# Peptides against a protein of PDB entry 3V4L, part 276

Target 1, 386 residues: chain A of PDB entry 3V4L
Amino acid sequence: GQPLAKDKVALLIGNMSYWEHPKLKAPLVDVYELTNLLRQLDFKVVSLLDLTEYEMCNAVDEFLLLLDKGVYGLLYYAGHGYENFGNSFMVPVDAPNPYRSENCLCVQNILKLMQEKETGLNVFLLDMCRKRNDYDDTIPILDALKVTANIVFGYATCQGAEAFEIQHSGLANGIFMKFLKDRLLEDKKITVLLDEVAEDMGKCHLTKGRQALEIRSSLSEKRALTDPVQGAPCSAEALVRNLQWAKAHELPESMCLKFQCGVHIQLGFAAEFSNVMIIYTSIVHKPPEIIMCDAYVTDFPLDLDIDPKHANKGTPEETGSYLVSKDLPKHCLYTRLSSLQKLKEHLIFTVCLSYQYSGLEDTVEEKQEVNVGKPLIAKLDMHRGL

## One batch from the design tools (peptide; made by RFdiffusion4, then SolubleMPNN)

Design b2_p26_6_s2 (from b2_p26_6, 11 letters changed)
Fold by OpenDDE base, seed 2:
Structure b2_p26_6_s2 (fold): chain B 386 residues (1-386), chain A 26 residues (1-26)
Amino acid sequence: as target 1 above (386 residues)
Amino acid sequence: VETVNLVSTDPKIGEPPVADIEEVEL
């Protein structure tokens, strides 16, 4: 019979906005497109942008809590990285210059922890460079991996080589994701699918002699990303996993605010990623005596580090939201919250209505406080320990 | 034919990527 997954869970990390290193662009598009494809494959996807070392550790710990016997686990990483002595290191956005293994996450350590969960399949997709870090000669003492015949590594590049992104005037994928996305939905054994992606990359003139996909696998079974999830959650553990994932993806409900002047505002929320949310405001009712009115959001929690200059924009794109703009309502003011993992408390903010009456020169302001609880990833308390 | 710049994700290549401005048909 076709193999069944007990469940399918993915953690996708895209690091771009490095503090001490060159900024990347492709991880934004790559994580977004891969999220949408894996959702079509019935994966529970946690998608995270721009994580610190501490935040990456917590994201991995929360991902490991979603893993159990017969679950398919997929970890994708796009960002800076290196490989020392066959160990792959993911570089957090707060990594110093130069970085060392102590500032980075070792993928083989994550694999060890995944093997303890008795997973049905472990897939690592590593969209990073594999050059040696000459500033770190530490050999990680890895404990012996269990002999499990269920591991697949897709490396975006060969050992000791670079991974590339396509930079043009628009948003583009990294080289690996450009080819992976075209095949990811195919009902093929994951190693066969990745081999076809390697062939497609090898035919491209851009990548020929620069970047080639490397596949490392112990996978003895015919397992595919298309393998159906086993029906209704039969175990208490499957129910807990479903509830934990649902908490990390719960948006605040849209609300209608009523002001004393008779203006009604719709406040809405959209997820770009598990840690990135767009707030939008629209005027849904205005008395005829009010000639102009705008609804601004302000007074956000300090943990979110929101610059007011980037809030309350006339377009999603002006906030840095290029991917979800087509799915958002038009004629709103938009604010992008890009660091929901940092939120320690409830998301409390002020909606400020500024308006003008016909025949009055002065603007009037009314304010309402809004509490939306912990949105998306903020429900997981990824800061439990600071 | 789009002009694309291939940029390495290696942080040590702080030389401005010699954008091999390859005219590629995407």
Scores: peptide ipSAE 0.252, ipTM 0.707, DockQ to the pose 0.456
Fold by OpenDDE base, seed 4:
Structure b2_p26_6_s2 (fold): chain B 386 residues (1-386), chain A 26 residues (1-26)
Amino acid sequence: as target 1 above (386 residues)
Amino acid sequence: VETVNLVSTDPKIGEPPVADIEEVEL
């Protein structure tokens, strides 16, 4: 019969904003595009940008809580990385320069933990360099992996080689994701799909002799990313998994704020990633006696590290949000909240209305505090270990 | 001729955090 997944869960991590390493650009678009494709494949997708070591560990722990017997697990990583002795290391944004294995997440350790969950399929898509780190002589003593015959690695590049971004017109894509996205929805065994992606990469003159996909698999069954999810969640574990994922993706409800001057503001929320939210404000009603009126957001929790210079922009693009701008309402002020994983408390902020009456030179301000609870990934207390 | 930048994702371990950029023809 056609293989069935008990469920399908993906963790996508895109690290770009490295403190001590070259900044990347492609992970933004690549994580976003892959998220949309995996959602069309009925994956529960957690998508996270710019994680510290601690935040990456917690993201992996939360991902492992979504895994169970017969669940398909997919880990995608785009960022800096290295490979020592056949072990792949994902580099957090706060990694020192030089970094060591102790500052990084070992993919083979994650695979071990996934095998303990008795997963139906384990897919790793690693869009990172595979050069050796000569500053780390640590030979990781990894425990022997179980023989599960359900493992697929897609490495964006060969062992000891670099991965590349293609930057054009201010946008960037990883070379791997550029070809992967065109085939990801195909109803093929995942190893066959990746082999076709490798052929497409090999035909491109940009990649030829620079980057080639490596497929490492132990996959005894015909498993595809298109494999249907088995029926209604009938187990308590499946219900818990669905609830846990839903919590991590719950947006705040849109609010209509009414000010004393008679101005009405629509406050809206959009998810760019599981840890990135856009707040937008729009004036939905203005009394005719008010000639100028702006509604800006301020007084965010310090844990979010929001630069006021990047808040309250006239376009989503001016906030650094290029991906969801088409789906956002026009004629708003936009604020991008990155790093929602840092939020320990409720998201409380102030909406300030600045306005002028006809025939008065002085600007009047009214303020309302807004509590939207814990948005998106901030509901997963990723901080529950300190 | 349309050109793109190929940017290495090399972490530049132990080096200044400057990416290598190559302009290539499409």
Scores: peptide ipSAE 0.464, ipTM 0.918, DockQ to the pose 0.841
Fold by OpenDDE base, seed 1:
Structure b2_p26_6_s2 (fold): chain B 386 residues (1-386), chain A 26 residues (1-26)
Amino acid sequence: as target 1 above (386 residues)
Amino acid sequence: VETVNLVSTDPKIGEPPVADIEEVEL
């Protein structure tokens, strides 16, 4: 019969806003497009941008809690990285310059932990450089890996080579994702799919002799990303996994706020990523005696590090939200919360209505506090180690 | 012919990523 997955779970990490390293652009688009493709493949996807070392460790731990016997696990990483002695290191956004293995996540350590979960398939898609870090002479002592015959690595580049992104006037994919996205939905053994991606990349004049896909596999079975999920989750573990994933993707409900002046505001929420949410405000009713009014959001939790200069924009794009802007209502003020993983408490903020009456020169303000609980990834207790 | 910058995702320790500007027909 066709292979069945007990479930399918993916963790996608895109690091781009490095503190001490060059900023990237492609991880934004790559994580978003891959999220949408994997969702079409019935994956439970957690998508995270711009994680610190601590946040990456916690994201991996939460991902490992979603893994179980016969579950398909996929880890995607786009960002800075290196490879020393056949060990791949993902670089967090807070990594020092120079970084070392002690500041980074070792993919082979994650693989060991995934093998302990008795997974049905382990896929690693590593969209990072594989050059040696000459500042890190640490040889990780890896414990003996189990012989599970269910591992696939897709490396965006060869050992000792660079991975590239295309920086154009617009949003563009990294080279690996550019070719991967066109084939990812194909009903093929994952190694065959990646071989076809490698052939397509090999035809690209841009990367010829600079970047080539490397596939490393122990996969003995014909497993595909298209393999159907086994029917209704009847195990306690499957129910817990479904509940945990659902919590990480729960948006706040849209609210209608009523001010004393008779203005009504619609407050809405949209997910860009598991840790990135857009808040939008729109005036849905205005008394005729009010000539102008705007609804601003302010007083966010300090943990979110929201610059007021980037809040309350007339377009999603002015917030840095280019991907979901088409799905947002028009004629709003938009605010992008990009660090929901930092939220320890409930998301409490103020909606400030600024308005002017006909024949009065003075602007009047009314304020309402809003508590939306813990949105998206903030429902996962990613702070367990503080 | 679009001018694309290939930017390495290698954080060259101490050097900015070399963006090679190549004119490529996409």
Scores: peptide ipSAE 0.263, ipTM 0.706, DockQ to the pose 0.577
Fold by OpenDDE base, seed 5:
Structure b2_p26_6_s2 (fold): chain B 386 residues (1-386), chain A 26 residues (1-26)
Amino acid sequence: as target 1 above (386 residues)
Amino acid sequence: VETVNLVSTDPKIGEPPVADIEEVEL
């Protein structure tokens, strides 16, 4: 019969906004496109951008809590990285320059922990450079991995080589994701699918002699990303996993705010990633005596590092929200919250209505405080482990 | 001719955080 997954869980990390290293662009689009494809494959996807070392550790720990016997685990990483002695290291955005193994996450340590969960399949897709870090002299003594015969590594590049982004017309994609996305939905053994992606990359003149996909596998069974999930989640563990995933994806409900002047505002929320949310405001009713009115969001928690210059934009694109802009209502003011993982408390902010009466020169302001609880990934309380 | 920029994701360890960019014809 076709293999069955007990469940399918993916963690996608895209690091771009490095403090001490070159900024990347491709992880934004690549994490988003891969998220949408894996959702079509019935994966529970957590998608995270721009994580610190501590935030990456917590994201991996939460991912490991979703893993159990016969669950398919997929880790995708796009960002800076290195490979020393056959060990792959993912580089957090707060990593120093130079960084060492102590500042980074070892993928083989994550694999060890996934093997302890008795997973049905372990897939690592590593869209990073594989150059040696000569500033890290640490030889990791890794414990011997169990012989589970269920491991697949897709490395975007060869050992000791660089990975590249293709930037065109203000968009960027990783070379690996450019070809992976065209095949990811195919009902094929995952190693056969990746081999076809490697052939497609090898035909591209841009990639030829610069980057080549490496596949490392011990996969003895015909496992595919298309493999169906086994039945309704009847186990207590499957129910807990579904509840944990649902919490990390719960948006605030849209609100209708009523001001004393008789103006009504619609406040809405959209997810771009598990840690990135768009807030939008629109005027839904205006009394005829009010000639002009605008609704601004302000007074955000300091933990979110929101620059007011980037808030309350007339378009989603002006916030950096190029991916979800088509699904957003038009004629709003838009604000992008890109660091929801940093939120310790409830998301409380102010909606400020500025308006003018007919025949008065002075603007009037009314304010309402809004508490939307913990949106998206902020429900996992990733910071409470300290 | 339509051109794209190939940008290395080299972390530039111990160097200034400036990516290498090559313009390539499609």
Scores: peptide ipSAE 0.474, ipTM 0.921, DockQ to the pose 0.842

Design b2_p26_6_s3 (from b2_p26_6, 9 letters changed)
Fold by OpenDDE base, seed 1:
Structure b2_p26_6_s3 (fold): chain B 386 residues (1-386), chain A 26 residues (1-26)
Amino acid sequence: as target 1 above (386 residues)
Amino acid sequence: PVTVNLVSTDPKIGEPPVADVEEVTL
């Protein structure tokens, strides 16, 4: 019969906004497009941008809690990385310059922990460079891996080579995701699918002699990302997995705020990623005596590091939200919260209404505090242990 | 032809990222 997955879980990490390293652009688009494709494949997807070492460790720990016997686990990483002695290291955004293995996450350590969960399939998609880091001669003594015959690595590049992104005027994919996205929905054994992606990349003039996909697999079974999920969750572990995933994706409900002047504001929320939310405000009712009226959001928790200069924009694009802008209501003010994993408390903020009456020169302000609880990934308390 | 920058995701510890400017047909 066709193989069945007990469940399908993916963790996608895109690191771009490095503190001490060159900034990337492609991981934004790559994580977003891959999230949408994996959701069409019935994956439970956690998508995270710009994680510190500590946040990456916690994201991996939460991902491992979603894994169990016969579950398909997929880890995607796009960002800076290196490979020493066949060990792949993902570089967090707070990594020092130079970085070492002690500042980075070892993929083979994650694989060991995934094998302890008795997973049905382990897929690693590593969109990072595989050059040696000459500043780190540490050879991790990895314990012997179990012979599970269910492991697939798709490396965006060959051993000792660079991975590339396309930087043009606008949003573009990394080279790997450009070809992967066109085939990801195909009902093929995952190693066959990746081999076809490798052939497509090999025909591209841009990548010829610079980047080549490498497939490393022990997969003995005909498993595909299209394999159906087995039935309703009947186990306590499956229920916990569904609840943890649901918590990480729960948006605040839209609110209608009423001010004393008679103005009504719609406050809405949209998810761009599991740790990135857009807040939008719109004037839904205005008394005729009020000639001008704007609704600003302010007084965010300090843990979110919100620059007021990037808040309350007339377009989603001015916030840095280029991917979900088409799905948002028009004629709002938009604010992008890009670091929800840092939120320790409830998301409490102020809605400030600024307005002017006909025949008065002075602006009037009214304020309302809003508590939306813990949105999205903030419900997982990924900061536990600091 | 569109001029695209192919940018390495190698942080090149202590070096600027190598960007090759290529005219490619997308």
Scores: peptide ipSAE 0.203, ipTM 0.695, DockQ to the pose 0.581
Fold by OpenDDE base, seed 2:
Structure b2_p26_6_s3 (fold): chain B 386 residues (1-386), chain A 26 residues (1-26)
Amino acid sequence: as target 1 above (386 residues)
Amino acid sequence: PVTVNLVSTDPKIGEPPVADVEEVTL
């Protein structure tokens, strides 16, 4: 019969905004496009941008809670990375210069923990460089892996080689994602799908002799990313997994605020990623005696590190939101919250209405406090222990 | 042809990212 997944879960991490290292651009687009494709494949996707070491550890721990017997687990990483002694290290955004294994996440350690969950399939897609870090002499003593015959590694590049992103005048994919996205929805064994991606990449003049996809697999079964999820959650564990994922993806409900002057504001929320939310405000009713009015959001929790200069923009693009801008309502003020994983408390903020009456020179202000609870990934308390 | 910069995702510790400027047909 066709193989069945008990469930399908993916963790996607895109690190770009490094503190001590060159900034990347492709991981933004790559994580977003891969998220949308994996959702079409009935994956439960957690998508995270710009994680510290501590936040990456917690993201992996929460991902491992979603894994169980016969579940398909997919880990994607796009960012800086290295490979020492056949061990792959993902570099967090707060990694020092130079970084060492103690500042990074070892993928083979994550694989060990995934094998303890008795997963049906383990897929690693590593969109990072595989050069040796000569500043890290640490030989990781890894415990022996179990023989599970269900592991697939797709490396964006060969051992000791670089992975590249295409920087053009706009948003562009990394080389690996450029070819992966065109094949990802195909009903093929995952190793056959990745082999076709490798052939497509090998035909590209850009990457010929610079970057080639490497596939490592122990996969003994004909498993595909298209494999159907086993029907209605029949187990308590499947219900818990569905609730855990739903908790991490719950947006605040849109609300209508009414001010004393008779202005009505619609406050709305959109998810760009599991840790990135856009707040938008629109004036839905204005008394005719009010000639001008604007609704600003302010007084955010300090944990979010919101620069007021980047808040309340006339376009989503001015906030750095280029991907979801087409799905957002027009004629709003937009604010992007990019660090929801740092939120320790409820998201409480102020909506400030500034307005002017016909024939009065002075602007009037009214304020309302809004509590939207813990949005998206902030419900998982990924800061637990800081 | 579109001029694209291939940028390595390897932070060459101490070297600026070598942007190979190639004219490619995307």
Scores: peptide ipSAE 0.256, ipTM 0.710, DockQ to the pose 0.532
Fold by OpenDDE base, seed 4:
Structure b2_p26_6_s3 (fold): chain B 386 residues (1-386), chain A 26 residues (1-26)
Amino acid sequence: as target 1 above (386 residues)
Amino acid sequence: PVTVNLVSTDPKIGEPPVADVEEVTL
């Protein structure tokens, strides 16, 4: 019969805002595009941008909690990386320069932990450089991997080679994602799909002699990303997995705030990623005696590191939100919260209404505090180990 | 012809954090 997945879970990490290394651009678009495709494939997707070492470890731990016997696990990483002695290392945004294996996440260690979960399929898509790091002299003594015959690695580049971004008109895509996205929805064995992606990359004049897809697999069964999920979640473990995923993707409910002046504000929330939320405010009712009014959001928790210069923008694009802008309501003020993984407490902030009456020059302010609980990934308390 | 920048994702380990950029015409 056709293989069935018990469930399908993906962790997507895109690191771009490095502290001590060149900033990347492609991971933003590539994680977003891949998230949308994997959702069409009935994957439970956790998508995270710009993680520190500690945050990456916690994201992997939470991903491993979603894995169980016969579950398909997919890890995608876009960012800086290296390969020493056949071990792939994902580089966190807070990694020092130079970094070592102690500052990075070893993909083969994650694979070991996935094999302990008795997963149905393990897919790693690694959009990173595979150059050796000569500053890391550590040979990780990895325990012997189990022979599970359910492993697929898609490396965006060859061993010892670079991966590239294509930048045009302010957007960037990774070369790997550019070709992967065109085939990802095809009902093919994952190794056949990746081989076709490798052929498409090989035909591109940009990649020829610079970047080539490497496929490393031990896959004895015809497993595809299109494989259907087996039935309704009937096990206690499947219910827990669904609840954990749902908890990590719950947006705050839209609110209607009423001010004493009679202005009504709609406060809305949109997810860009599992750790990135856009807050938007709109004036839905204004008394005729009020000539001008604006609703600003302010007083965010310090842990979110919100620059007020990037808050309360007239467009989503001015916040750095180029991808979801089409799905947002128009004529709002927009604020992007890009670090929800840092939130230890409830998201409490102030909505400040600034307004003027007809015939009065003085601006009046009214404020309301809003508590929206823990949005999205902040519900997982990724920081509970501190 | 569309001109694009091909940007290496080289981490520039032990170097200044400046990406290598090549202008390529498609």
Scores: peptide ipSAE 0.462, ipTM 0.915, DockQ to the pose 0.852
Fold by OpenDDE base, seed 5:
Parts: sequence; structure tokens; C-alpha cells
Structure b2_p26_6_s3 (fold): chain B 386 residues (1-386), chain A 26 residues (1-26)
Amino acid sequence: as target 1 above (386 residues)
Amino acid sequence: PVTVNLVSTDPKIGEPPVADVEEVTL
């Protein structure tokens, strides 16, 4: 019969905004495109941008809580990385220069923990450089992996080689994701799908002698990303998994705010990633005696590090949001919250209405505080214990 | 012809955080 997954869970991490290393661009689009494709494949997807070491550890721990016997686990990482002694290390955005294994996440340690969960399939897609880090002399003594015959690694590049981005008109894609996205929905054994991606990359003149896909697998069964999920979650563990995933994807409901002057504002929310949300405001009713009015959001929690210069933009693109702008209402003011994982408390902020009456030169302000609880990934309380 | 930048994702460990960029015409 066709293989069945008990469930399908993916963690996607895109690190770009490094403190001490070259900034990347491709992970933004690549994580977004892969998220949309994996959702079409009935994966429960957590998508996270720009994680610190601590935030990456917590994201992996939360991902491992979603894994169980016969669950398909997929980890995608796009960012800086290295490979020492056949061990792959993902580099957090706060990593020092130089960094060592103690500043990074070892993928083979994550694989060990996934094997303890008795997963049905373990897929690692590593869109990072595989050059040796000569500043790390640590030989990881990894515990012997179990022989589970359900492991697939797709490395964007060969051992000791670099991975590349293609940048055009301010956008970028990773070379790996450029070819992976065209094949990902195919009903094929995952190793056969990746072999076809490797052939497509090998036809590209940009990649010849620079970057080639490496596939490392022990997959004995014909498992595909298209494999259907087993019917309705009947186990307590499956209900808990569905609840945890739902919490990480719950947006605040849209609100209609009414001000004393008779202006009505629509406040709305959109997810770009599990840790990135767009807030938007629009004037939905204005009394005729009010000639001009604008609705600004302000007074965000300090943990979010919101620069007021980047808030309340006339377009989503001016906030750095190029991906979800088509799905947003027009004629709003837009604010991008890019670090929801840092939120320790409820998201409380002020909506400030600035307006003018006909025949008065002075602007009037009214303010209303809004509490939207913990949006998206902030419901997982990734910072519990700091 | 479309001109693109091919950018290495080398972390430049122990170096200034400047990526290697090659301009390529397609």
C-alpha cells in the first residue's frame, strides 16, 4: 500500500541579519516559498527568521515535541553554516566572529533526538556553506546513530564548498531553492526527487564547478513528501500536536476601534512568518466635519525593538514586507513586527488617531490602548526560564 | 540579457563581514 505519515511537521529557519557575519538575502524568499509548498503537502510548518542561539535551541525543542512514532519530520535551514568531520553546524545570527561548535546547533544531534521519537521519515535540507571552520578544533564525539533507514540529507552544496545566492532587482533566491521549488510537489520518493533537483542544478551554467547538490540517505522505504497523513488524529499526542501548531499560527482577530470624535478605525493582522506579523490600520468611517485623519500604532513592548522610523508606512514594501503585500488590504498604514519570539508579555500597543476639524488649524489626538494577547509564535513562550 | 549578482554565502570567519559578489549576465 502507499506509505502513510502519522503526521507531517516542518521547522524552517532562515537566518539573514547576522551581527558579525555577511548579511544574507535569499533565506527570506526561500523560507516563504518552501512554507507555502509544504503547506500544500499538508505539513504543519513553523517558519522562523533571524534566530539567536537560544531562540534556535528553543525552536528545535518545540519541533521535537511535535515529533512522534511514524511522524515525518523536515528541518530546513538557510543561513551561514560549516561542516567539521561530517557534522553540520547551523550558525545563529548572534554568533561571534570567529564562532565554534558551542555557539552553533549540530544537525546530527537533532537527528539523534528525532530517532529517539521513532519518526517515520527524517529530512534535512541544509542551504548553507559546507566549508570547514578552522577556528573550531572540537571533534564532536557523537553518540552512535540508530539504524532507522529513514534519513535523508539534501545539502545545497558539496563537502568543503560554498553555497550561493542569485540576487536580482533587490530580491534574492538560494540556488538550491530555485530548483527544489519546481520539484517539491511531485509524487516521488524523496531521494528520487532530490536526484532530479541535482540534475536540474547541474544543467544551470551558474552552478557548474561552483555548487552541486549532495544527497546522503539511508531511506529503505518508498517515502515521499506527498504521502498522505493517516486519518483524523485519534491519539492524545496527536491532539496536543495539533493544539501546539494551532497556537503558533493564531492571529489576533481584526478589530473596529471607535474614537470619541466619531472616527472608526479597522485594525488588522497578517502573518508573514511564524515570528513575523504585519499590523495594518485603515479609516473606515470619518464624520464630514473631520477633513483629515490618520491612525498610527505606537508604544510597542521594548522586547520587540521596533524603530518608529520603520512603523506606520504607506505600503507593506516600505516595511520590508514584499511577500504578503498582495494579500493585504490597500490604503492602510503598515507596521512589521519581525521578532515575535522575543515577546515575553502580551502584545499591548497604542492606536493614536491624529485629525483636523474643518476651520481649525490645530491637530487633535485621541489614543486607545489595544491588547491582542500573544500572537503567533509568542504563544509558545520560547523565553520561559530567562 | 539579464544581469544578476552571484553572491557567496561564505561566513568569512575571522574576516570582515563582506560577501564575495560576481556580476553575471544571463
Scores: peptide ipSAE 0.464, ipTM 0.915, DockQ to the pose 0.844

